# Peptides against a protein of PDB entry 5KEZ: the designs that were tried, part 2

Target 1, 320 residues: chain A of PDB entry 5KEZ
Amino acid sequence: NVAIYNPFRPWWERYQPVSYKLCTRSGNEDEFRNMVTRCNNVGVRIYVDAVINHMCGNAVSAGTSSTCGSYFNPGSRDFPAVPYSGWDFNDGKCKTGSGDIENYNDATQVRDCRLTGLLDLALEKDYVRSKIAEYMNHLIDIGVAGFRLDASKHMWPGDIKAILDKLHNLNSNWFPAGSKPFIYQEVIDLGGEPIKSSDYFGNGRVTEFKYGAKLGTVIRKWNGEKMSYLKNWGEGWGFVPSDRALVFVDNHDNQRGHGAGGASILTFWDARLYKMAVGFMLAHPYGFTRVMSSYRWPRQFQNGNDVNDWVGPPNNNGVI

## One batch from the design tools (peptide; aimed at target 1 W12 H258 D306 D309)

Design b1_p8_3_s1 (made by RFdiffusion4, then SolubleMPNN; from b1_p8_3, 4 letters changed)
Fold by OpenDDE base, seed 2:
Structure b1_p8_3_s1 (fold): chain B 320 residues (1-320), chain A 8 residues (1-8)
Amino acid sequence: as target 1 above (320 residues)
Amino acid sequence: PYFPFPGL
């Protein structure tokens, strides 16, 4: 991914790929292989956060400022480490003036235009699908158990399916022969927008963002809500079917006050309430559960916004 | 990511 130095190595640089090399602030490929092996050997499975919707931001300077030193040029859409070129992006498909998503009520913009300036890959192309599949298959062959598909809302479900159809079975050193990767898709659907979680059920599980938002409201006792109202928690609250749901109390975005759920989201900053929420989630049978592991950072609020919301994990001068 | 970031 790109290496950002202003601010200094923010967490979000990880979501701006310039190659599919396993060479990041977390380590090199050999270290990753070692980690996967050690985890698998004790029954801990690895699921990779796969960033496949886009490459880096269009405004990032060209050069070799990346975690593996790979050259890239956002201006010319040149990512030779893949390789991608201008033919592999949706620039001509997006019809907005900026090239960015301007209207989230337009499903075509949401999928064909750039998410906050991130160069949008032409996932309709078999070439692009194959490059992504090769990346994911390399991970499968290393021994990962599956994937979180980042920004799935911004990809056409059929394009995702086409990629998934190219995937290998899981590594038989640790998984039964014929096992398929576990897939869950990040789709933010709180209602009110045209793209629905149900559009993606055919590809795997989907993140249920209503879960953390509603649970936070209940535990905070907002609007007179009570824990007793959770009697029909799950599908009874209008959530997706349990077998399609991945549920969580918070994620890295809304832990920083970003995105789905707003102020209702419980985080470790509200430790007592958060423990209640996580405990309830783990005890309740609805959905596949995900527990957040995070870190403290020096929050500084200015005009209601944390100016340090960019701060990444604990590190030694940029090395994690 | 779903939201705008300063480095984009």
Scores: peptide ipSAE 0.047, ipTM 0.823, DockQ to the pose 0.180
OpenDDE base, seeds 1, 3, 4, 5: peptide ipSAE 0.041, 0.040, 0.034, 0.039; ipTM 0.807, 0.783, 0.745, 0.768

Design b1_p8_3_s2 (made by RFdiffusion4, then SolubleMPNN; from b1_p8_3, 4 letters changed)
Fold by OpenDDE base, seed 1:
Structure b1_p8_3_s2 (fold): chain B 320 residues (1-320), chain A 8 residues (1-8)
Amino acid sequence: as target 1 above (320 residues)
Amino acid sequence: PYLPTPGL
């Protein structure tokens, strides 16, 4: 991914890829292989957060300022480490003046325009699908069990399906022959927008962002909400079917007040209430559960916003 | 209410 120095190496630089090489501030490919092997040998499976909707921001300077040293040029859409070129992006499809998503009530704009300046890949192209599949298959062959598909809301479900159809079976050294990768898709659907979670059910599970948002409101006793109202928690609250849901109390985005859920989201900063919410989630049979493991950072609120919400995780290989 | 990732 791109190396961002202002602010200094933020967490979100990881979501600005310039190659599919496995060398980041989290480690290199050999270290990753070692981890996957050790984990699989004791029954711990690895699921990769796959960023396949886009490459880096259009405003990032060209050069070799990346975690693997790969050259890239956002201005010319040149990513030779893949390789991608100007033919592989949706610049010609997006009809907004800025080239960015401007209206989330326009589904084509949400999927064909840039997410906050991130160069939008032309996932309709077999070439692009194949390059992504090659990346994911490399991970499958290493021994990962599946994927979180980042920014799935911004990809056409059929394009995702076309990529998934190119994937290998899981590595038979650790998984039964013929096993398929476990897929869950990040789709923010709180209602009121044209793109629905149900559009993606055919590809795998989806994130249920209503879960953390509503649970936070109940645990906080906002708006007269009571714990007793959780009797029909899950589908009874209008959530997606349990066998399609991946549920969580918080994620890295809404832990910082971004993405979805707003101030209702419970986090480790509210330790007592957070433990109650996580305990409830783990005890209740609805959905596939995900528990957040995060870190503290020096929060500094200005005008209601944490100006240090960019701070990345603790790291001892910061030179990368 | 969807908010994109900041800093991008």
Scores: peptide ipSAE 0.069, ipTM 0.846, DockQ to the pose 0.204
OpenDDE base, seeds 2, 3, 4, 5: peptide ipSAE 0.044, 0.044, 0.041, 0.056; ipTM 0.799, 0.805, 0.793, 0.843

Design b1_p8_3_s3 (made by RFdiffusion4, then SolubleMPNN; from b1_p8_3, 4 letters changed)
Fold by OpenDDE base, seed 5:
Structure b1_p8_3_s3 (fold): chain B 320 residues (1-320), chain A 8 residues (1-8)
Amino acid sequence: as target 1 above (320 residues)
Amino acid sequence: PYLPFPGL
């Protein structure tokens, strides 16, 4: 991914890829293989956060300022480490003046335009699908158990399916022969927008963002909500089917007030309420549960916004 | 909708 220095190595630089090399601030490919092997040997499975909707930001300077030193040029859409070129992006499809998503009520715009300036990959192209599949298959062959598909809302479900259809079976050293990768897709659907979580059920599980938002409201006792109202928690609250749901109290985005859930989202900053919410989630049978492991940062609120919401994990001058 | 990433 790109190495961002202003602000200094933010968490979100990880979501700006310039190659599919397993070479990041977390380690190199050999170290990753070692970790996956050791985890698998004790029954801990690895699921990779796969950033396949886009490459880095359009405005990032060209050069070799990346975690593995790979050259890239956002201006010319040149990512030779893949390789991608200008033909592999949706610039010609997006009809907004900025090239970015401007209206989330336009599903085509949400999928074909840039998410906050991130160069949008032309996932309709078999070439692009194949390059992504090669990346994911390399990870499967290493021994990962599956994937979180980042920004799935911004990809056409059929394009995702086409990629998934190219995937290998899981590594038989640790998984039964013929096992398929576990897929869960990040789709923010709180209602009111044209793109629905149900559009993606055919590809795997989806994130249920209503879960954390509604649970936060209940635990906070907002609007007179009571714990007793959770008697029909899950489908009874209008959530996706349990077998399609991945559920969580918070994630890295909404922990910072970004994306979905707003102020209702409970985080480690509200320790007592957060433990109540996580405890409830783990005790309740609805959905596949995900527990957050995060870190504290020096929050500084200005006009209701944390100006330090960019702060990445604890590090020593950029080294984790 | 997503909030913008300030570094973009």
Scores: peptide ipSAE 0.045, ipTM 0.820, DockQ to the pose 0.175
OpenDDE base, seeds 1, 2, 3, 4: peptide ipSAE 0.041, 0.037, 0.039, 0.033; ipTM 0.809, 0.780, 0.786, 0.747

Design b1_p8_3_s4 (made by RFdiffusion4, then SolubleMPNN; from b1_p8_3, 4 letters changed)
Fold by OpenDDE base, seed 3:
Structure b1_p8_3_s4 (fold): chain B 320 residues (1-320), chain A 8 residues (1-8)
Amino acid sequence: as target 1 above (320 residues)
Amino acid sequence: PRMPTPGL
């Protein structure tokens, strides 16, 4: 991914890829392979956050400022480490003046235009699908168990399916022969927009952002909410079917007040209430559960916004 | 809603 130095090595640089090389702030490919092997040998499985909707931001300077030193040029859409070129992006499809998503009520913009300036890959092309599949298959062959598909809302479900259809079975050194990768898709659907979580059920599980948002209001006792109202928690609250849901109290975005849920989201900053919410989630049978492991940072609110929301995890001069 | 990840 891109190496950002202003601000100094923010967490979000990880979501701006310039190659599919397994070489980042966390280590190199050999170290990753070693970690996967050690984890698998004790029954701990690895799921990769796969950033496949886009490459880095269009405004990032060209050069070799990346975690593995690969050259890239956002202006010319040149990513030779893949390789991608101008033919592999949706610049010609997006009809907005900025080239970015401008209207989230237009499903075509949401999927064909750039998410906050991130260069949008032409996932209808078999070449692009194959490059992504090669990346994911390399991870499968190393021994990962599955994937979180980042920004799935911004990809056509059929394009995701086409990529998934190219994937290998899991590594038989640790998984039963014929095992398929576990897939869950990040889709933010709180209602009111044309793209629905149900559009993605055919590809795997989806994130249920209503879960953390609604649980937060109940635990906080907002609007007269009571714990007794959780009697029909899950589908009874209008959530997706349990067998399609991945559930969580918070994630890296909404713990910073971003994405979905806003102020209702419980986080480690509210330790007592957070432990109550996480305990409830783990005790209740609805959905596949995800527990957050995060970190403290020096929050500084200016005009209602944390100016330090970019701060990444504890590190040694940028190396984690 | 969208991810707040900057383009820069």
Scores: peptide ipSAE 0.098, ipTM 0.866, DockQ to the pose 0.156
OpenDDE base, seeds 1, 2, 4, 5: peptide ipSAE 0.097, 0.086, 0.083, 0.066; ipTM 0.862, 0.862, 0.822, 0.825; seed 2 fails the geometry check

Design b1_p8_4 (made by RFdiffusion4)
Pose (drawn by RFdiffusion4):
Structure b1_p8_4 (pose): chain A 320 residues (1-320), chain P 8 residues (1-8)
Amino acid sequence: as target 1 above (320 residues)
Amino acid sequence: HYAPAWHH
């Protein structure tokens, strides 16, 4: 991923890929393989955050400011370490004047245009699908059990299916024969938009962002909500079917207060209420549960938004 | 600075 130095090494630089080499601030390929093997050998599975909708920002300076020193040039669309060229991006397919996503009532541009200027991969091309699949198969054979598909709303459900069609079964040393990767797609669907999370049920589960937003408001006793109203918690509140939901109280994004749910999202900063919300979630049968494990940062709210929400993991001059 | 507004 791009090594971003202003601001200094933000957590979200990891969502701007430069290549598919397994080489990050978290470690190299040997350390990654070692982790996956050790965890599988004690029965704990690894799920990978797959950033496949885009490469890095179109305005990022060319050079080798990358976590493995790989060269890249966003202006010329050259990512030779993969390799990707200008033919591999949606510049000619997007219809907005800016080339970015401008209107979320237009389901087409949400898919074909650049998300906040991130170079949008042409996922309809077999070559691009093959390069992504090669990356995910490398992970599957190492032994990962599934994937979080980042920014799934900005990918066509069919393109995702075409990529998943190319995946190996899970490593037969640890998983039964014919086992398939666990897929959960990150789609923020709070209603009122043309894209529905149900559009993605063919590919795997989806993140249910309504879950934490509603639970936070309820536990905080905001907007007239009471815990007694949780008697019919689940699809009774308009959530996706339980067998398609990945649920959580907060995630790494919206724990910073700017996300789906804003200030209602309970986090470790609100420890007393947070424990209650996690407890309710873990006790209730709805969904497959994910628990957040975080790091502290110097929060500094100005106008209800944290100007330090970009701060990366604890580090000494960028080394985690 | 702010993190990008990708939550839409």

Design b1_p8_4_s1 (made by RFdiffusion4, then SolubleMPNN; from b1_p8_4, 5 letters changed)
Fold by OpenDDE base, seed 1:
Structure b1_p8_4_s1 (fold): chain B 320 residues (1-320), chain A 8 residues (1-8)
Amino acid sequence: as target 1 above (320 residues)
Amino acid sequence: PYAPDTSF
């Protein structure tokens, strides 16, 4: 991914790829292979957060300032390490003046325009689909069990399916022959927008962001809400079907006070309430559960906003 | 993704 130095190596630089090389501040490919093997050998499975909607930001300077040293040029849409060129992006398809998503009530903008400046890949092209599938198949062959698909609401469900149809079966050294990768898709659907979670049910599970938002409100006892109201928790609260739901109390985005859920989201900063929420989630049968493992950072609030919400995870292997 | 996801 791109190496961002202002602010200094933020968490979100990881979501700005310039290649599909397994070479980041988290480690290199050999280290990753080693981890996957050791984990699989004791029954711990690995699911990769796959960033396949986009490459890096359009305003990032060209050069070799990346975690694996690969050259890239956002201005000319040149990513030779893949390779991608100007033919592989949705610049001509997006009709907004800025080239960015301007109206989330326009599904075509949400899927064909840049998410906050991130260069939007033309996933309708078989070439692009194949390059992504090659990346994911490399991971499958290493031994991963599946994927979280980042920014899925910004991709057409049919394009996602076309990529998934190109994927190998899981590695038979650890999985039954013919096993398919486990897929869950990040789709923020709190209602009020045209893109729905149900659009993606055919590809796999979907993140249910209503879960953490509503649970936080209840446990915080906001608006007079009580734990007893959770008696019909799940579909009774208007959530997606249990067999399509990936549920969580918080994620890296809404843990920082922004994104889907707002101030209702419980985090480790509210330790007692957070333990209650996580305990409830693990005890309740609704959905497939995900537990967050995060880190402390030096929060500094100005006008209600943490100016240090960019701080990335601790790193003990140097600055890569 | 880059920057916080949209709030609803």
Scores: peptide ipSAE 0.031, ipTM 0.691, DockQ to the pose 0.306
OpenDDE base, seeds 2, 3, 4, 5: peptide ipSAE 0.027, 0.026, 0.027, 0.025; ipTM 0.691, 0.709, 0.705, 0.725

Design b1_p8_4_s2 (made by RFdiffusion4, then SolubleMPNN; from b1_p8_4, 5 letters changed)
Fold by OpenDDE base, seed 3:
Structure b1_p8_4_s2 (fold): chain B 320 residues (1-320), chain A 8 residues (1-8)
Amino acid sequence: as target 1 above (320 residues)
Amino acid sequence: PYAPPVWF
């Protein structure tokens, strides 16, 4: 991914890829392979956050300022380490003046235009699908168990399916022969927009952002909410089917007030209430559960916004 | 400087 120095090595640089090489501020490919092997050998499985909707931001300067030293040029859409060129992006397909998503009520913009300036890959092309599949298959062959598909809301479900159809079975050194990778898709659907979580059920599980948002209001006792109302928690509250849901109290976005759920989201900053929410989630049978592991940062609110919401995990001069 | 992205 791109190496950002202003601000200094933010967490979100990880979501701006310039190659599919497995060398980042967390380590190199050999170290990753070693970790996966050690984890698998004791029954701990690895699921990769796969960023496949886009490459880096269109405004990032060209050069070799990346975690693996690969050259890239956002201006010319040149990513030779893949390789991608101008033919592999949706610039000509997006019809907005800025090239970015401008209206989330237009499903075509949401999927064909740039997410906050991130160069949008042409996932309709078999070449692009194959390059992504090669990346994911390399990870599968190393021994990962599955994937979180980042920004799935911004990809056509059929394009995702086409990529998934190219994937290998899991590594038979640790998984039964014929095992398929576990897939869950990040889709923010709180209602009111044309893209629905149900559009993606055919590809695997989806994130249920209503879960943390609604649980937060109940635990906080907002709007007269009572824990007794949780008697029909899950589908009874309008959530997706349990067998399609991945549930969580918070994630890296909404713990910073960004993702979905607003101020209702409980985080480690409210330790007592957060432990109550996480405990309830783990005790209740609805959905596939995910527990957040995060870190403290020096929050500084100005005009209602944390100016330090970019701060990444504890590190040694940018290296974790 | 590129503005920090927010996912929605």
Scores: peptide ipSAE 0.037, ipTM 0.793, DockQ to the pose 0.464
OpenDDE base, seeds 1, 2, 4, 5: peptide ipSAE 0.032, 0.034, 0.033, 0.030; ipTM 0.778, 0.786, 0.783, 0.768

Design b1_p8_4_s3 (made by RFdiffusion4, then SolubleMPNN; from b1_p8_4, 5 letters changed)
Fold by OpenDDE base, seed 1:
Order: structure tokens, then sequence, then C-alpha cells
Structure b1_p8_4_s3 (fold): chain B 320 residues (1-320), chain A 8 residues (1-8)
């Protein structure tokens, strides 16, 4: 991915790929293989956060300022390490003046325009689908069990399906023959927008962002809400079907106060309430659960916003 | 995803 130095190596640089090389501040490919093997040998499975909707930001300077040293040029849409060129992006499809998503009530903008400046891949092209599938298949062959598909809301479900249809079965050294990768898709659907979580049910599970938002409100006792109201928790609260839901109390985005769910989201900063929420989630049968593992950073609020929300995880790999 | 959040 792109190496960002201002601010210094933020968490969000990880979501700005310039290649599909397994070479980041988290480690190199050999280290990753080693981890996957050791984990699989004791029954711990690995699911990869796959960033396949886009490449890096359009405003990033060209050069070799990346975690694996690969050259890239956002201005010319040149990513030779893949390789991608100007033919592999949706610049010509997006009809907004800025080239970015401007109206989230327009599904075509949401899927064909740039997400906050991130260069949007033309996933309708078989070439692009194949390059992504090659990346994911490499991970499958290493021994991963599945994927979180980042920014799925911004991809056409049919394009995702086309990529998934190219995927190998899981590695038979650790998984039963014929096993398919576990897929869950990040789709933010709190209602009121044209894109729905149900659009993606055919590809796998989806994130249920209503879960953490509503649970936070209840645990905080906002608006007179009570734990007893959780009697019909799950589908009774308007959530997606349990067998399609991946549920969580918080994620890396809304943990920083600006993601889906707003101020209701409980985090480790609210230790007592957070433990209550996580305990409830783990005890309740609704959905597939995900528990957050995060870190403390030096929060500094100015005008209600944490100016240090960019701070990335602890790292001892230097500046790679 | 990338900051600012995709919450929109």
Amino acid sequence: as target 1 above (320 residues)
Amino acid sequence: PYAPPTWF
C-alpha cells in the first residue's frame, strides 16, 4: 500500500493499495505464510480484509513511496505491479463533476465513482476480476479460510459474484475437500439509501451495522430504552436474517466516533458498558459474531473530533 | 475503509 508520512503512517494507509503483494508493515509473505500455517495447525483460521474496490487516492504523489517499494502513478492510473492502467478504472463511467461520490442516494455514483478520492476499479472487466481473483487465490492457496470484502457497498453484487466464481477451493491440507472460502461483505445499511444489504446476500454474509448502533443505545439507556426491549433482538429489530449477518459491537471506523452508528457505538474506551455489550453479543445466538481487538492511542478532542483518530496500530517494523 | 469513513 501507499506509505503516508503526514500524518505518520496512519491506519488508513492500509486501505490504499498499489499492488497485491503481501508486503506491508504487518510483515512479508514468508512471515504471513508462517503465521497462517501455525494458526491452522491449532484450529485458528485466518480471514483476510481484502481491499478490492479501489486502489490508492487520486491525489497521492507518483513514485515508489509504498510498503513494498512498487512504483505507482495515481494521476495516470498506472499500477505496473498488478498491472493496472487507465483502462482498468471507472473514470469514464462516473458522471459527477468531482469524480467522487457526491450523492449516496444515487446507486450508480456509489458504485462507479470514487470513494473519497480512492481510484475506483472497473470490476466489470474480466481482466480486473481475474487480477483480483489471482490475489485472493494466492491467499487461499497459502491457507486462509475466507475474506472480508472491504467497501462492498461500492461494488456491484454481480461483479463480486464474478470474482468469487473464480476462487479456488480451500487448501485441503487443513480444510475438507471442496470447502469454499467464508465470505462476509462490508455493507453499511442503516436504511434510507437505495443500496440494501439484501443486494449482497447471494455472495455471502453482510455486516449488520444496526447491531452495534442499536445495542449501544440500549446499553447506554438512551431515550428510555431498556434491556428488556432486547427480547426480540435480531430479526425482530429489523436486522438482516441471522444466517446472513455478521455482527459486532464496534469496528475500526466507528470506534473512532465518525463511522456508522455515531456516538451510540460502544468501545473499549467505555470499558464497563463495552464488556456488557460484548458479553451480550457472545451470549445471544443472532448472527456470526466478531470481537474487536484494538489498541489505545493518544486521543485529543478538538471541537468534538479526535484529531488523532489517524493513529495506526503499534508497529516495530520501522518505516517499511 | 479509508478515512474519512464510508459512512455516507
Scores: peptide ipSAE 0.034, ipTM 0.777, DockQ to the pose 0.433
OpenDDE base, seeds 2, 3, 4, 5: peptide ipSAE 0.033, 0.029, 0.030, 0.030; ipTM 0.782, 0.742, 0.757, 0.753

Design b1_p8_4_s4 (made by RFdiffusion4, then SolubleMPNN; from b1_p8_4, 5 letters changed)
Fold by OpenDDE base, seed 5:
Structure b1_p8_4_s4 (fold): chain B 320 residues (1-320), chain A 8 residues (1-8)
Amino acid sequence: as target 1 above (320 residues)
Amino acid sequence: PYAPDTSR
């Protein structure tokens, strides 16, 4: 991914890929293989956060400022380490003036335009699908058990399916023969927008963002909500079917106090309430549960917004 | 900052 120095190595630089090389601040490919092997050997499975909707931001300077030193040029859409070129992006499909998503009530715009400037891959192209599948298959071969598909809301479900159809069975060293990768898709659907979580049920599980938002409201006792109302928690609250749901109290995005769920989201900053929420989630049978492991950062609120919400995990001058 | 949309 790109190496961003202003601000200094933010968490979100990891979501700006310039190659599919397993070479980041977390380690190199050999170290990753070693970790996956050791985890699998004790029954701990690895699920990769796969960033396949986009490459880096269009405004990032060309050069070799990346975690693996690969050259890239956002201006010319040149990512030779893949390789991608201008033909592999949705620039011509997006009809907004900025090239970015401007209206989330326009489904085609949400899927064909750039997410906050991130160069949007043309996933309708078999070439692009194949390059992504090769990346994911390499990970499957290493021994990962499945994937979180980042920004799935911004990809056409059919394009995702086409990629998934290219995936190999899981590594037989650790998984039964014929095992398929576990897939869960990040889709923010709190209602009121045209893109629905149900659009993606055919590809695997989806993130249920209503879960954390509503649970936060209940535990905070907002709007007169009571714990007793959780009697029919799950489908009874309008959530997706349990067998399609990936549930969580918070994630790295909404932990920063904006976006899906907003201020209702409980985090480690409110330790007691957070423990209550996580405890309830783990005790309740609805959905597949995900528990957050995060870090403290020096929050600085200005005009209601944390100006340091970019801060990444603890590091020593950029070294993790 | 040039970050992904948290409302993705």
Scores: peptide ipSAE 0.090, ipTM 0.824, DockQ to the pose 0.547
OpenDDE base, seeds 1, 2, 3, 4: peptide ipSAE 0.083, 0.075, 0.085, 0.041; ipTM 0.806, 0.816, 0.830, 0.765

Design b1_p8_5 (made by RFdiffusion4)
Pose (drawn by RFdiffusion4):
Structure b1_p8_5 (pose): chain A 320 residues (1-320), chain P 8 residues (1-8)
Amino acid sequence: as target 1 above (320 residues)
Amino acid sequence: SFYPSPAL
């Protein structure tokens, strides 16, 4: 991923890929393989956050400011370490004047245009689908059990299916024969938009962002909500079917207060209420549960938004 | 500085 130095090494630089080499601030390929093997050998599975909608920002300076030293040039669309060229991006397919996503009532541009200027991969091309699949198959053979598909709303459901069609079964040393990767797609669907999370049920589960937003408001006793109203918690509140939901109280993104749910999202900063919300979630049968494990940062709210929400993991001069 | 893609 791009090594971003202003601001200093933000957590979200990891969502701007430069290549598919397994080489990050978390470690190299040997350390990754070692982790996956050790965890599988004690029956704990690894799920990978797959960033496949885009490469890095179009305005990022060319050079080797990358976590493995790989060269890249966003202005010329050259990512030779993969390799990707200008033919591999949606510049010619997007119809907005800016080339970015401008209107979220237009389902097409949400898919074909650049998300906040991030170079949008042409996922309809077999070559691009093959390079992504090669990356995910490398992970599958190492022994990962599934994937979180980042920014799934900005990918066509069919393109996702075409990539998944190319995946191996899970490593037969640890998983039964014919086992398929667990897929959960990150789609923020609070209603009122043309894209529905149900559009993605053919590919795997989806993140149910309504879950934590509603639970936070209820536990905080905001907007007239009471815990007694949780008697019909689940699809009764308009959530996706339980067998398609990945649920959580907060995630790494919206725990910073800017996300789906804003200030209502309970986090470790609100420890007393947070424990109650996690407890309710873990006790209730709805959904497959994910628990957040976080790091502290110097929060500094100005106008209800944290100017330090970008701060990366604890580090000594960028070393985690 | 802020995160570039809130609630998206």

Design b1_p8_5_s1 (made by RFdiffusion4, then SolubleMPNN; from b1_p8_5, 5 letters changed)
Fold by OpenDDE base, seed 4:
Structure b1_p8_5_s1 (fold): chain B 320 residues (1-320), chain A 8 residues (1-8)
Amino acid sequence: as target 1 above (320 residues)
Amino acid sequence: PYIPHPAV
């Protein structure tokens, strides 16, 4: 991914890929292989956050400022480490003036235009699908158990399916023969927009963002809500089917006021309430649970926004 | 709508 130095190595640089090489702030491919092996050997499975909707931001300077030193040029859509070129992006397909998503009520824009300037891959192309599948298959062969698909809302479900159909079975050294990768897709569906979580059920589980948002209101006792109202928690609250749901109290985005949920989202900053919410989530059978592991950072609010929301985890001069 | 990922 791109190496950003202003601000200094933010967490979100991870979501701006320039290659599919497994060398990042966290280590190189050999170290990753070692970690996966050690984890698998004790029954801990690894799921990779796969960024496959896009490459880096269109405004990033060309050069070799990347975690693996690969050259890239956003302006010319040149990512030779893949390789991708101008033919592999949706520049001509997006019809907005800016080239970015401007209207989230237009499903075509949401999927064909750039997410906040991130260069949008032409996932309709078999070439692009194959490059992504190759990346994911490399990870599968290393021994990962599955994937979180980042920004799935911004990809056509059929394109995702086409990629998934190219995937290998899991590594038989640790998984039963014929096992398929566990897939969960990040889809922000709080209602009111045309893209629905159900559009993606055929590909795997989906993130249920209503979970954290609604649980937050209950635990905070907002709007007169009571814990007793949770007696029909899950489908009874209008959430997706349990077998399609990945549930969580917070994620890295809404922990910082980004994404979905707003002020209702509970985080470690409200420790007592957060523990209550997480405890409830783990005790309740609805959905596949995900527990957040985060860190404190020096929050600095200006005009209601944390200007330090970019701060990544504790590191040694950028190395985690 | 939602606040998307930060970008440069």
Scores: peptide ipSAE 0.092, ipTM 0.848, DockQ to the pose 0.187
OpenDDE base, seeds 1, 2, 3, 5: peptide ipSAE 0.088, 0.080, 0.077, 0.069; ipTM 0.838, 0.809, 0.800, 0.793

